# Designs tried in a protein design run: peptides against a protein of PDB entry 7Q4I. Part 223

Target 1, 281 residues: chain A of PDB entry 7Q4I
Amino acid sequence: HENSTIAERLYSEVRVLCWIMTNPSNHQKKARHVKRTWGKRCNKLIFMSSAKDDELDAVALPVGEGRNNLWGKTKEAYKYIYEHHINDADWFLKADDDTYTIVENMRYMLYPYSPETPVYFGCKFKPYVKQGYMSGGAGYVLSREAVRRFVVEALPNPKLCKSDNSGAEDVEIGKCLQNVNVLAGDSRDSNGRGRFFPFVPEHHLIPSHTDKKFWYWQYIFYKTDEGLDCCSDNAISFHYVSPNQMYVLDYLIYHLRPYGIINTPDALPNKLAVGELMPEI

## One batch from the design tools (peptide; made by RFdiffusion4, then SolubleMPNN)

Design b2_p29_1_s4 (from b2_p29_1, 18 letters changed)
Fold by OpenDDE base, seed 5:
Structure b2_p29_1_s4 (fold): chain B 281 residues (1-281), chain A 29 residues (1-29)
Amino acid sequence: as target 1 above (281 residues)
Amino acid sequence: DEILKILKENREKALKKAEELHKEILEKE
């Protein structure tokens, strides 16, 4: 029998609201598969769309569809969360409808941090934003305080946050968050391995899968390698995960077990004070 | 072996569930 006592504890103590960026054309094609897989492990799951879907629990945000509206959708999504759900969770994950997330690993990463610390985590990229920004596709998670600052302090001020809906969503939120002193956290594990990934596992796990000239190597904030050392054993997210792959990942991660191998969880770290971050690796 | 029995049953249940979900996906495509 599986012992999930620690996972259950973290589920209660590290509450995560997951909002999924989707659109009406993807409700059935993609979003429902998130709901049927990893999304079930969020404390709250909301699909942010332009059309309401009661079966999916999708919210109709007052935005248009298309790539040029992704920033607009993100702004409205966090406004909606702040208005209706800011106290329903401690942490607020943005993911795409083709992002797969191991929520337990995210809770483990987040456990030491106060949700009142203005911080957010993800796959940190170095361009455009001085402190870096989190890759949109890998998903990123804001503390409750980060959401508050974003919605209350940044969004209403055109000098701090872009008022129009155009631009790269992840870059724009990164700029806004920096401008309100939300810290771009380091999501790497104690071995310096990444946890949030903007591609499928295969792209990270296979050595020399990509040319060193690939844009990713120029964008990544922290040095990373390919192969077995690419990824934390406690990896959190992968992107470009097809609906079928979501079910495969759910099976592999939560059901498939090598007989006779028992994983013992590491001890939980000490909780950090408000405003405190983990030391640099 | 009771442990092996439980593991087998759980595996079969998990596989069946996965198959059902897969069929549901295919039917809606």
Scores: peptide ipSAE 0.000, ipTM 0.224, DockQ to the pose 0.026
Fold by OpenDDE base, seed 2:
Structure b2_p29_1_s4 (fold): chain B 281 residues (1-281), chain A 29 residues (1-29)
Amino acid sequence: as target 1 above (281 residues)
Amino acid sequence: DEILKILKENREKALKKAEELHKEILEKE
């Protein structure tokens, strides 16, 4: 009895390939729960690992495991996507196996943009990269052109992209993308509220006298408020979501409804030309 | 009040963990 006509349209017009950063020890513990929840709403879902898993549809990338190999895994993941899947989607989302994503909200954000625009979106951080970079944990989404530039132009050139597999994954891809003129987009809604979050919802929604020295406040590119105004009504992602919380979020977002309240979707914006961005708010 | 207390405690734990993880990643550069 739910009208999903617009969501179905966007599913067809804004195709998203989701790749999940995981490892063999997390295939059963975490990754399978992504597959059973929000991952099923991607047009294509791939788990990037160091071991193959046919049940999960996991790919064995030629990388080691550990935090110092995350950058290596990201490079190999996008190489794999470019080689095998570049035409299977318009947008390419990286997420962790503890990231939760509302894919419909991501499609809504991406709808006006051309996949041929060299752009990527996520939770933008300001350090290390002049234009900013996207937080790895919140997940980030590249246009098809951004993937092409990353794989074809950046990765083969050690001056543009770090050849070593060490370093902060999100910073390193941010540097590479900047060096090939992939733009770090603004993912905020029309009210200036964020859509990609590096923490669970409660950490953003609950006002706290957080220490002003907390790294997050120094890293955020855009000023964010605490409380209910922190987060877009069309929020896209949250990080550090446990497997159990994924099922809770699925229930709350897709099943639980307050009787008598009807949500009418906003009109879709006009499509942008290739290379055109929405104005920053 | 009890729920808010639990949420605050969980937030503090998660923020601390996130900070530690972030430092570890940066130190490995």
Scores: peptide ipSAE 0.016, ipTM 0.398, DockQ to the pose 0.283
Fold by OpenDDE base, seed 3:
Structure b2_p29_1_s4 (fold): chain B 281 residues (1-281), chain A 29 residues (1-29)
Amino acid sequence: as target 1 above (281 residues)
Amino acid sequence: DEILKILKENREKALKKAEELHKEILEKE
């Protein structure tokens, strides 16, 4: 029998609304598998689409489909969340329908932070935005205050937030959030290891003789090593995860256990005051 | 080693996909 007492406590104290970026063509192919795997561990799960799906609990946003509309969909998704769900959670995760998330590890990272602190977390990239921005594919999580500032202060002002629906979704939200003083947090663990990953585990875990010219190494805000030391033991997300791989990850993370190894969780850190961040390593 | 072969192939596929997506993003900006 698993002792889930701490996980249950964090489920209650660190409430996460997960919204999934999807489209009608992916409802059955991808989004359904998110709902059947990691999405069930969110306090609330919403699929943001252009068509309603009652089986999936998908919302039809007033946006067109296509890669050129991802920024438009993100804006409408957060408007919808603010209007209907701002008090239903403390933290608001964006993920793609091929992102896998270990929600318990995200709650552990978020625990010390106040949801009234204007902050967001993810895989931080350095280009285009001075403080950095969070990679769209790895998923990113906004505090309740960050959502409020984004929707109420940034979106209505074309000088603060791009009114056009074109552009890179993750860069554009990063610009908007910076303009309303939402801080781009450091999601690394105490050992300086990343928690949000824009690729599949295999890409990060396998030492590549990859060309140091690969764009990812120029984009990553914090220098991380490749190989077994690339990733936190409390990693949060991976991207480009196939539906089949989601079930494999669910089994490996939540069901498969090495006999005789008892993991004792670390003590929870002290809670931070409103506006306070962890010291950068 | 069949496992290493599979892992290598998966990495190559992921890298190719990432490069394609990056190009598409840059072309649309």
Scores: peptide ipSAE 0.000, ipTM 0.330, DockQ to the pose 0.383; fails the geometry check
Fold by OpenDDE base, seed 4:
Structure b2_p29_1_s4 (fold): chain B 281 residues (1-281), chain A 29 residues (1-29)
Amino acid sequence: as target 1 above (281 residues)
Amino acid sequence: DEILKILKENREKALKKAEELHKEILEKE
């Protein structure tokens, strides 16, 4: 039997609202699979789209579709959250419809922090923003105070936050948050291992002789080792996860157990003699 | 001895498969 007592405690004490960036063409292709897998472990799950979908719990934001509107969608999503849901959670996660998140590991990371602390976490990148910004694809989580500052202090001021809907979404929110003194936190574990990943596990876990010219190594804020030491045992997110891979990850993380390691093992059955079968029920 | 042999063979097959998968991933990057 599994002991979920700690996970249940953290579920109540570290409340997470997850909002998923999606579009109408991806409601059935991608977003529904988030809802059926890791999204069910959020305290609140909302899909932010340009069209309403009652089956998905998707919100129609007043934005157009396309890459040039992602920043606009992020601004409207957080406005919507602030207006309707700011007290429904302590922490507010943005993820894409192809991001997979281990919400329990995120709660574990967030547990020491007050939601009234102006902080946010994710995969920190170093370019464009002095304190760094969080990769959009890996997902990033804002404290309640960070959301308040973003919506109330940053968004209304064109000097603090870009009014146009163009630009890289993750960079633009990073600039806005810095301008209102929201801290870009360190999401690494006690061993210095990352928790938020902008790629699939395979790209991080396998020591490829990745060309040191790969843009990722120029963008990552903290130096990380390649291979098994790249990733925390309490990793939080991966990006570019296909719908099928979401179900595989759900099975591997939450269902598959090595006998005698994770669970209290049941008594082994008696050994059968050669040619004997287990008794019929 | 026969059971131990089968278990060892299965382990070796599993390790080889894991190594092959690792190589395939490295080659695709």
Scores: peptide ipSAE 0.000, ipTM 0.295, DockQ to the pose 0.035

Design b2_p29_2_s1 (from b2_p29_2, 18 letters changed)
Fold by OpenDDE base, seed 5:
Structure b2_p29_2_s1 (fold): chain B 281 residues (1-281), chain A 29 residues (1-29)
Amino acid sequence: as target 1 above (281 residues)
Amino acid sequence: SELKEKKEKELKEIYEKAEKLAEERDKEY
């Protein structure tokens, strides 16, 4: 019997609403597999679409489909969350329908932080936004206060937040959040290893996979190592995960166990005060 | 504005390229 006591505690104390960016063509192809795998470990799971799907729990947002509308969909998604679900969770994760998330590892990272702290986490990129922004594909998580500031303070003000639906959604939300003093947190572990990844594990774990000229190395905010040192043992997310790979990851992470190896969880850190961040490494 | 749009376009192209690479890989598996 796995000792899930800490995971159960964190499930209750670090409540996560996961919203999944999807579209009607992906409801059955991708989104359903999120629901059947890692999405079931969220406290609440909502699929943000342009069409309602009661089987999926998909919401029809008042936006068109296509890559040029992702920012529009993100704005409407957070408006919907704020209106209907702001008290249902402490933290609000955006993920794509091809993002895989280890929600327990996210809860562990978030545990010390107050949801009243205006902060968000993800794979931090350095361009375009002074404090950085979180990669859209890796998924990013906002505190309740960050959502409030985004929806109430940023979105209504065209000077603070882009009114048009065009643009890179992750950059645009990053600008909006910076403009309302939501902090771009450091999601790295105590060893300085990343937790949110904009690619599949293979791309991060195999050093030869990317040319040094690959844009990613210019975009990452924190220097990361390649190979096995690329990734936290408590990694949170990967992107471009196929539906089949989601089931493989679910099996590997939650079912496959090496006999005789018992993983003891690290002690939970002390809780931070409101507005306090972990020291940067 | 133009520089921002150019950067947004560049980002979009980068992500689109990454998605295509991911899709191509998924066909090999």
Scores: peptide ipSAE 0.018, ipTM 0.505, DockQ to the pose 0.053; fails the geometry check
Fold by OpenDDE base, seed 4:
Structure b2_p29_2_s1 (fold): chain B 281 residues (1-281), chain A 29 residues (1-29)
Amino acid sequence: as target 1 above (281 residues)
Amino acid sequence: SELKEKKEKELKEIYEKAEKLAEERDKEY
């Protein structure tokens, strides 16, 4: 019998609304598998689409489809969340329909933070935004206050937030959030290991798996090691996870156990004051 | 894998596009 008591506590104390970026063509192909795997561990799960799907719990946002509309979809998704769901959770995760998330590890990272702190977390990239921005594919999580500031303060002001729906959604939200003093948090663990990953585990875990000229190494905000030291033992997300790989990851993470190895959870850190961040490592 | 390389390429293209768009904005301001 696994002792889930701490996970259950965190489920109650660190409420996460997960919204999944999807489209009608991916409802059955991808999004359904999120709902059947890691999405079950969110306190609330919403699929943001251009078409309603009652089986999926997909919302039809008033946006067009295509990559050029992802920013538009992100804006409308957060508007929808703010209007209907801002009190349903403390933290608001954006993920893609091919992102896999270990929600318990995210709750662990978020536990010390107040949801009233204007902060967001993810895989931090350094270009285009002075404080950095979070990679869209790795998923990023906003505090309730960050959502409020984004929707209420940033979106209505074209000087603070791009009114057009074009652009890279992750860069654009990063600019908007910076302009309303939402902090780009450090999601690394106490060993300086990343938790949000814009690729599958294999791409991060295997040394020299990417060319040294690969753009990722220029984009990462924090220096990361390759190999087993790339990734926190409490990693939160991976991107480009196929539907089949989601089930494999679910099995490996939640079901497969080596006999005789008992994982003892680390002690929870102290809660931070409003506006306080964990020390950068 | 070929699929990996394709995805990495697609991602690169997304970020390169984002970079160009950012540069264009920075020129307008």
Scores: peptide ipSAE 0.022, ipTM 0.558, DockQ to the pose 0.119; fails the geometry check
Fold by OpenDDE base, seed 1:
Structure b2_p29_2_s1 (fold): chain B 281 residues (1-281), chain A 29 residues (1-29)
Amino acid sequence: as target 1 above (281 residues)
Amino acid sequence: SELKEKKEKELKEIYEKAEKLAEERDKEY
């Protein structure tokens, strides 16, 4: 018997809507595997596409396809969420159709925060945006208030938010959110370890002879070490996860157990007031 | 493509079997 009492409590208290960035060519190849693995642990799961798919629960957004239109999809996705789903959750996760997410670890990170706090979390990058922005591939999560500010205050104002659909999606939302005073939170654990990862576990856990010139080291907002100390024991996301690897990760995380080892969860932190953040590490 | 789909199907079947076994185990405990 698995004791899921704390996870069940967090499922009820920290409601997460997950929206998945996809396209019609990936509905069967990638997106359906998200639905069959980690996506089932979201309180609500929506696939944002250019075509409707009733089997997938995909929404046809009024946008074209292509990498140059990802920012357009993100704007329309959050408009759709605000119009139809803003009260269905407390937190709103964007992920790609090759992102894997441990939703319970995300709920644990989010638990102390009010959804009325204008904040968002992810893998923070330092370029282009003064407070930083969250990597698109690692996935990022907005509070309900952050979604409200983005859709109601930022999107209608071309001075605050880019009207064109071109540009780097993650940078552009980061600029818009900064311009409406949505805070770029710190997603690191109490040991300073990252929780959102823009690559597969292998690339973070195994010190590759990655040239110190690799762009990632220039982009990360917080200095992180390579190797076993790279990653929180409560890691939330990984990117470039193949459909096969999603099933492997689901098995390893939720089914495989070393006999006789019982993990006791840490105590939940105190809840923060509206507008309050955890202290920086 | 076919090899990938076959592997995806096999992994799905393994996962579903593992989930069923876990559910059955949790009912016995």
Scores: peptide ipSAE 0.008, ipTM 0.326, DockQ to the pose 0.019; fails the geometry check
Fold by OpenDDE base, seed 2:
Structure b2_p29_2_s1 (fold): chain B 281 residues (1-281), chain A 29 residues (1-29)
Amino acid sequence: as target 1 above (281 residues)
Amino acid sequence: SELKEKKEKELKEIYEKAEKLAEERDKEY
């Protein structure tokens, strides 16, 4: 018997709405597998698309398809969330239909923070945005206050937020959020290890596959070690995860156990006041 | 505007290369 008491507590206290960026061609191919794996551990799961799908719980946003419309989808998705779901959760995760997320690890990271703190978390990149921005593929999570500021303060103002639907989605939201004083949080664990990953585990765990000239090392905001020290034991997300790999990860993380090893969770940190962040590591 | 568009294009190309690399790896498995 697993002792899930602390995970159940965090499920109730750290409510997460997950919205999945998808398209009609991926509803059956990718998005369905998110719903059948990690997405079931969100407090609310919504698929943001250009077509409605009642079986998937997909929303038809008033946007076209293709990479040039991703920023448009993100704007409309957060408008939809603000209008219909802002009180259904405390935290609002964007993920792709090929992102895998360990939601319990995200709740653990978020637990000390107030949802009224204007903050967001993810894999922080350093280019283009002074405070950094979060990688779109790794997924990023906004506090309720961050969503409010984004939708109410940033989006209506073309000087603060790009009004057209073109551009790199993750960079554009990062600019908008910075312009309304939403803080780009540090998602690293107490050992300085990353939690949000813009690639599959294999790419991060195996140093020999990354040339030092690889763009990622120039983009990461925080220096991270290679190999086994690349990744937190409480890692939150991976990107470019195939549908089959989602089921493998679900099995490995939630079912496969080494006999005789008992993992005792660390004590929860103290809750922070509104506007407070964890100290930088 | 042009410098922004150039940077956005460069970023798009970087992500497209990463996706292609991931797809190529998925074919090897």
Scores: peptide ipSAE 0.020, ipTM 0.577, DockQ to the pose 0.052; fails the geometry check

Design b2_p29_2_s2 (from b2_p29_2, 22 letters changed)
Fold by OpenDDE base, seed 3:
Structure b2_p29_2_s2 (fold): chain B 281 residues (1-281), chain A 29 residues (1-29)
Amino acid sequence: as target 1 above (281 residues)
Amino acid sequence: MEEEKKKEEEREKIYEKAEKIAKEIDKEY
């Protein structure tokens, strides 16, 4: 009873490889639930860990575990992707094992862009990086060209990319990408509403939960409204989503429908030339 | 050097807050 023709077209034309940041202790607790929910909608799904898991399709990266190694994992993950999977997709999403992603909405956002454009998208933060950087928890997506530049041009050069594995993962990749002229894109919709969210839907949708002194308001690159206007109707990601909440979101987004309401999708935008971005709002 | 240390301390505070939020979510479920 569902018309998925446009979604199927976008699945073919906007190929997304999703890699999930995880660890061996979270394979069963968290990562498995990503695989059983939103991860199945990626064109390719890979779990990046320190241990192999054949049931999960987890890759053992040559890195230690712990928060201090997240940057190391990200570097090794993208090296692995470049070596084995660079032609398997057009876009390369990093997400955490507690990130929920609506992949169809991401494909819609990415559709006008060339994968040969050096660009990446996510929840843009303003500190530390001049053009901004994308929040690690909200997930961020690199074009194929962005991955190439990161792995081939940035990583081998200590002046362009931090060689140590220490530091905030999202800030460090943001610095590296800026240094190789990968553009920090604007992921907002045509109404200026955000699509990538570093917290659960409840924290974004309920104004009373956010103190004006909350660090998020100082970090967000673009001005955002509170409440229902905070979030695009085509929102892409949320963070700190528990395994149980992933199944709830999966049901609400893909199964639950209000009877008699017919959703007509917006027309696809025109494709941009290589190197072109959508106008900033 | 002092500005970098302040930035690092601010980052640590962000992660600590995020961890508290995550722990609170885990306790509710």
Scores: peptide ipSAE 0.034, ipTM 0.711, DockQ to the pose 0.053
Fold by OpenDDE base, seed 1:
Structure b2_p29_2_s2 (fold): chain B 281 residues (1-281), chain A 29 residues (1-29)
Amino acid sequence: as target 1 above (281 residues)
Amino acid sequence: MEEEKKKEEEREKIYEKAEKIAKEIDKEY
């Protein structure tokens, strides 16, 4: 028997809408497996595509396909969310169809924050945006107020937000959000360990897997270590996760248990006031 | 515009490189 009382409480108090970036060619190959694994733990799950799929619950956005249209798709996805779903959740996660997310760990991180605080979280990168921006592949989560500011204040103003659909999606949303005073939060745990990861666990956990000259080390906003100390025990996301690996991760995280080991969760922190952030580490 | 285009191209190369690395790892399994 599993005691899920705290997880159930957080499910009700920290409501998360997950939208998945996908395309028609990936509906069956990738997106379906998100729906069958971690996506079922979101309060609401929507697949954003260029074609409708009733089995997947995919929305056809008025955008073209290809990497050059990812920014266009992100803008239209958040417009759609604001119009139809802004009150259905407190937090709004973007993920790719090859991102795996431990939603309970995300709710734990978000618990102290007000959804009326203009903030967003993810794997923070330092280039191009003064406050930093969140890696697109690791997934990023906006507060309800951040979505409102993005759609209502930023998108209609070409001086604040790029009107063209070209560009790096994660950089462009990062610029727009900064321009409307949405804060790039710190997603690290109390030990300074990361929670959102732009690669598979293996790339982060195994020392010397990447060259020290690898671009990632120049892009990360916060200094991180390699090995077991790289990652929070409450890690939230990994990227480049294959469909098969999603099922393996679901089994390892939610089903496989070492007999006789009982983990007691840490106490929930105090809730923050509107506009208040956790202290930086 | 040209500096932004260069940044976009650099970012695209970064994602392509990351995807390539991920695919290479998947092949090692």
Scores: peptide ipSAE 0.026, ipTM 0.678, DockQ to the pose 0.070; fails the geometry check
Fold by OpenDDE base, seed 2:
Structure b2_p29_2_s2 (fold): chain B 281 residues (1-281), chain A 29 residues (1-29)
Amino acid sequence: as target 1 above (281 residues)
Amino acid sequence: MEEEKKKEEEREKIYEKAEKIAKEIDKEY
């Protein structure tokens, strides 16, 4: 018998709306597999597209398709969320249609934080933004207050937020959020291990697959180790996950059990006050 | 404006490279 009591409690107390960045060509190829795997563990799941799809629950945003429109789609997605769904969740995750997310681990990380704290989490990168910004592919999660500040304070002001739809979406949202004093949180675990990953598990877990000259090592905000110490036991996300790999990960994480090994969850930390962050490790 | 455009282009190349690496990993499977 699996004891899910703590996970069920966190599902109720740490409500997550997941919005998936997709396009009409990927509705059947990728997005539906998100819906059939990890996306079903979100409190609310919405696919943000340029075309409506009733089977997928996709929203048609007033944007064009292509990489040059990703920033435009992100702005419109958060406008849509703010208008229709701001009270449906406490936290708002952006993920791609090839991102895999362990939502329970995200709820665990978010549990101590108030959703009224202006904060967001993800894989923090150091370039372009002073406080850092979160990698788009690894997925990033905004508090309710962060969404409010983004939509109400940042987006209407071209001095605070880029009005054009061009640019790298994760850098641009990072600039906007910094300009409205939304804090770029530390998503690392108590051992200093990362939780959000911009690549597949194999790329992070296997030492020597990446040259030390690999751009990732220059972009990461926090120094991370290679190998088994790269990744938290409570890792949250991986990117470039194929549809087939999503089902494999679902099986490995939620179904496959080593007989005789019982994992006891750590005690939940104390809740933080509004505006308070966990101490940096 | 030109420096931002260059940074965007460099970043796009980085993402394209990352996507190629991911596709290569998928081909090895």
Scores: peptide ipSAE 0.024, ipTM 0.653, DockQ to the pose 0.070; fails the geometry check
Fold by OpenDDE base, seed 4:
Structure b2_p29_2_s2 (fold): chain B 281 residues (1-281), chain A 29 residues (1-29)
Amino acid sequence: as target 1 above (281 residues)
Amino acid sequence: MEEEKKKEEEREKIYEKAEKIAKEIDKEY
């Protein structure tokens, strides 16, 4: 018997809307598996596409498909969320249809923060944006206030936010958010371990899996180690997770238990005031 | 403008490379 009382509390107190970046060709191949795994643990789950799919609960955004339209899709997705769902959640996660997310760990990270604080979290990258930006693949989560500022203050102003649909989606939203004073938060745990990962667990956990010249090491905002110390015990996301791996991860995380080992959750931190951030580690 | 375009192209290459690496990892399974 599992005691889920704290997880249930956080489900109610830290409401997360997850929107999944997808396309019609991936509805059945990828997005459906998100819906059948980790997406079930979101308070609200929406698939943002170019075509409607009632089985998936996919929204047809007025954008084209392809990499050159990802920024356009992100803008329209957040407009849609702001118009229809801004009060349905406190936090708004963008993920890809091959991102896996441990939503409970995200709620734990977010718990101390006010959704009225203009902040967003993810895997922070240092290039192009002074405060950094969050990797698109690892997924990133905006506070309600961050969404408001993005949609109401940034998007209508071409000087603050790129009007064209071209560009790297994650960088462009990062620029827009910076321009409206949405803070790029630190998602690391108390030990300085990352929580959002732009690759599969194996890529991060295996030492020397990548060349030291691998771009990732130049892009990460915070220094990170390889191996078991790479990743928080409360890791939130991984990218490039295949549909089959999503089910494996679901089994390993939520079902498989070593006999005789009981994990007691850490105490919840104190809630922060509006505008207050946890100290950077 | 040209520097931004170069940076965008470099990023696209980086993401493509990351995707290739991820696919290679998947092939090892």
Scores: peptide ipSAE 0.028, ipTM 0.672, DockQ to the pose 0.071

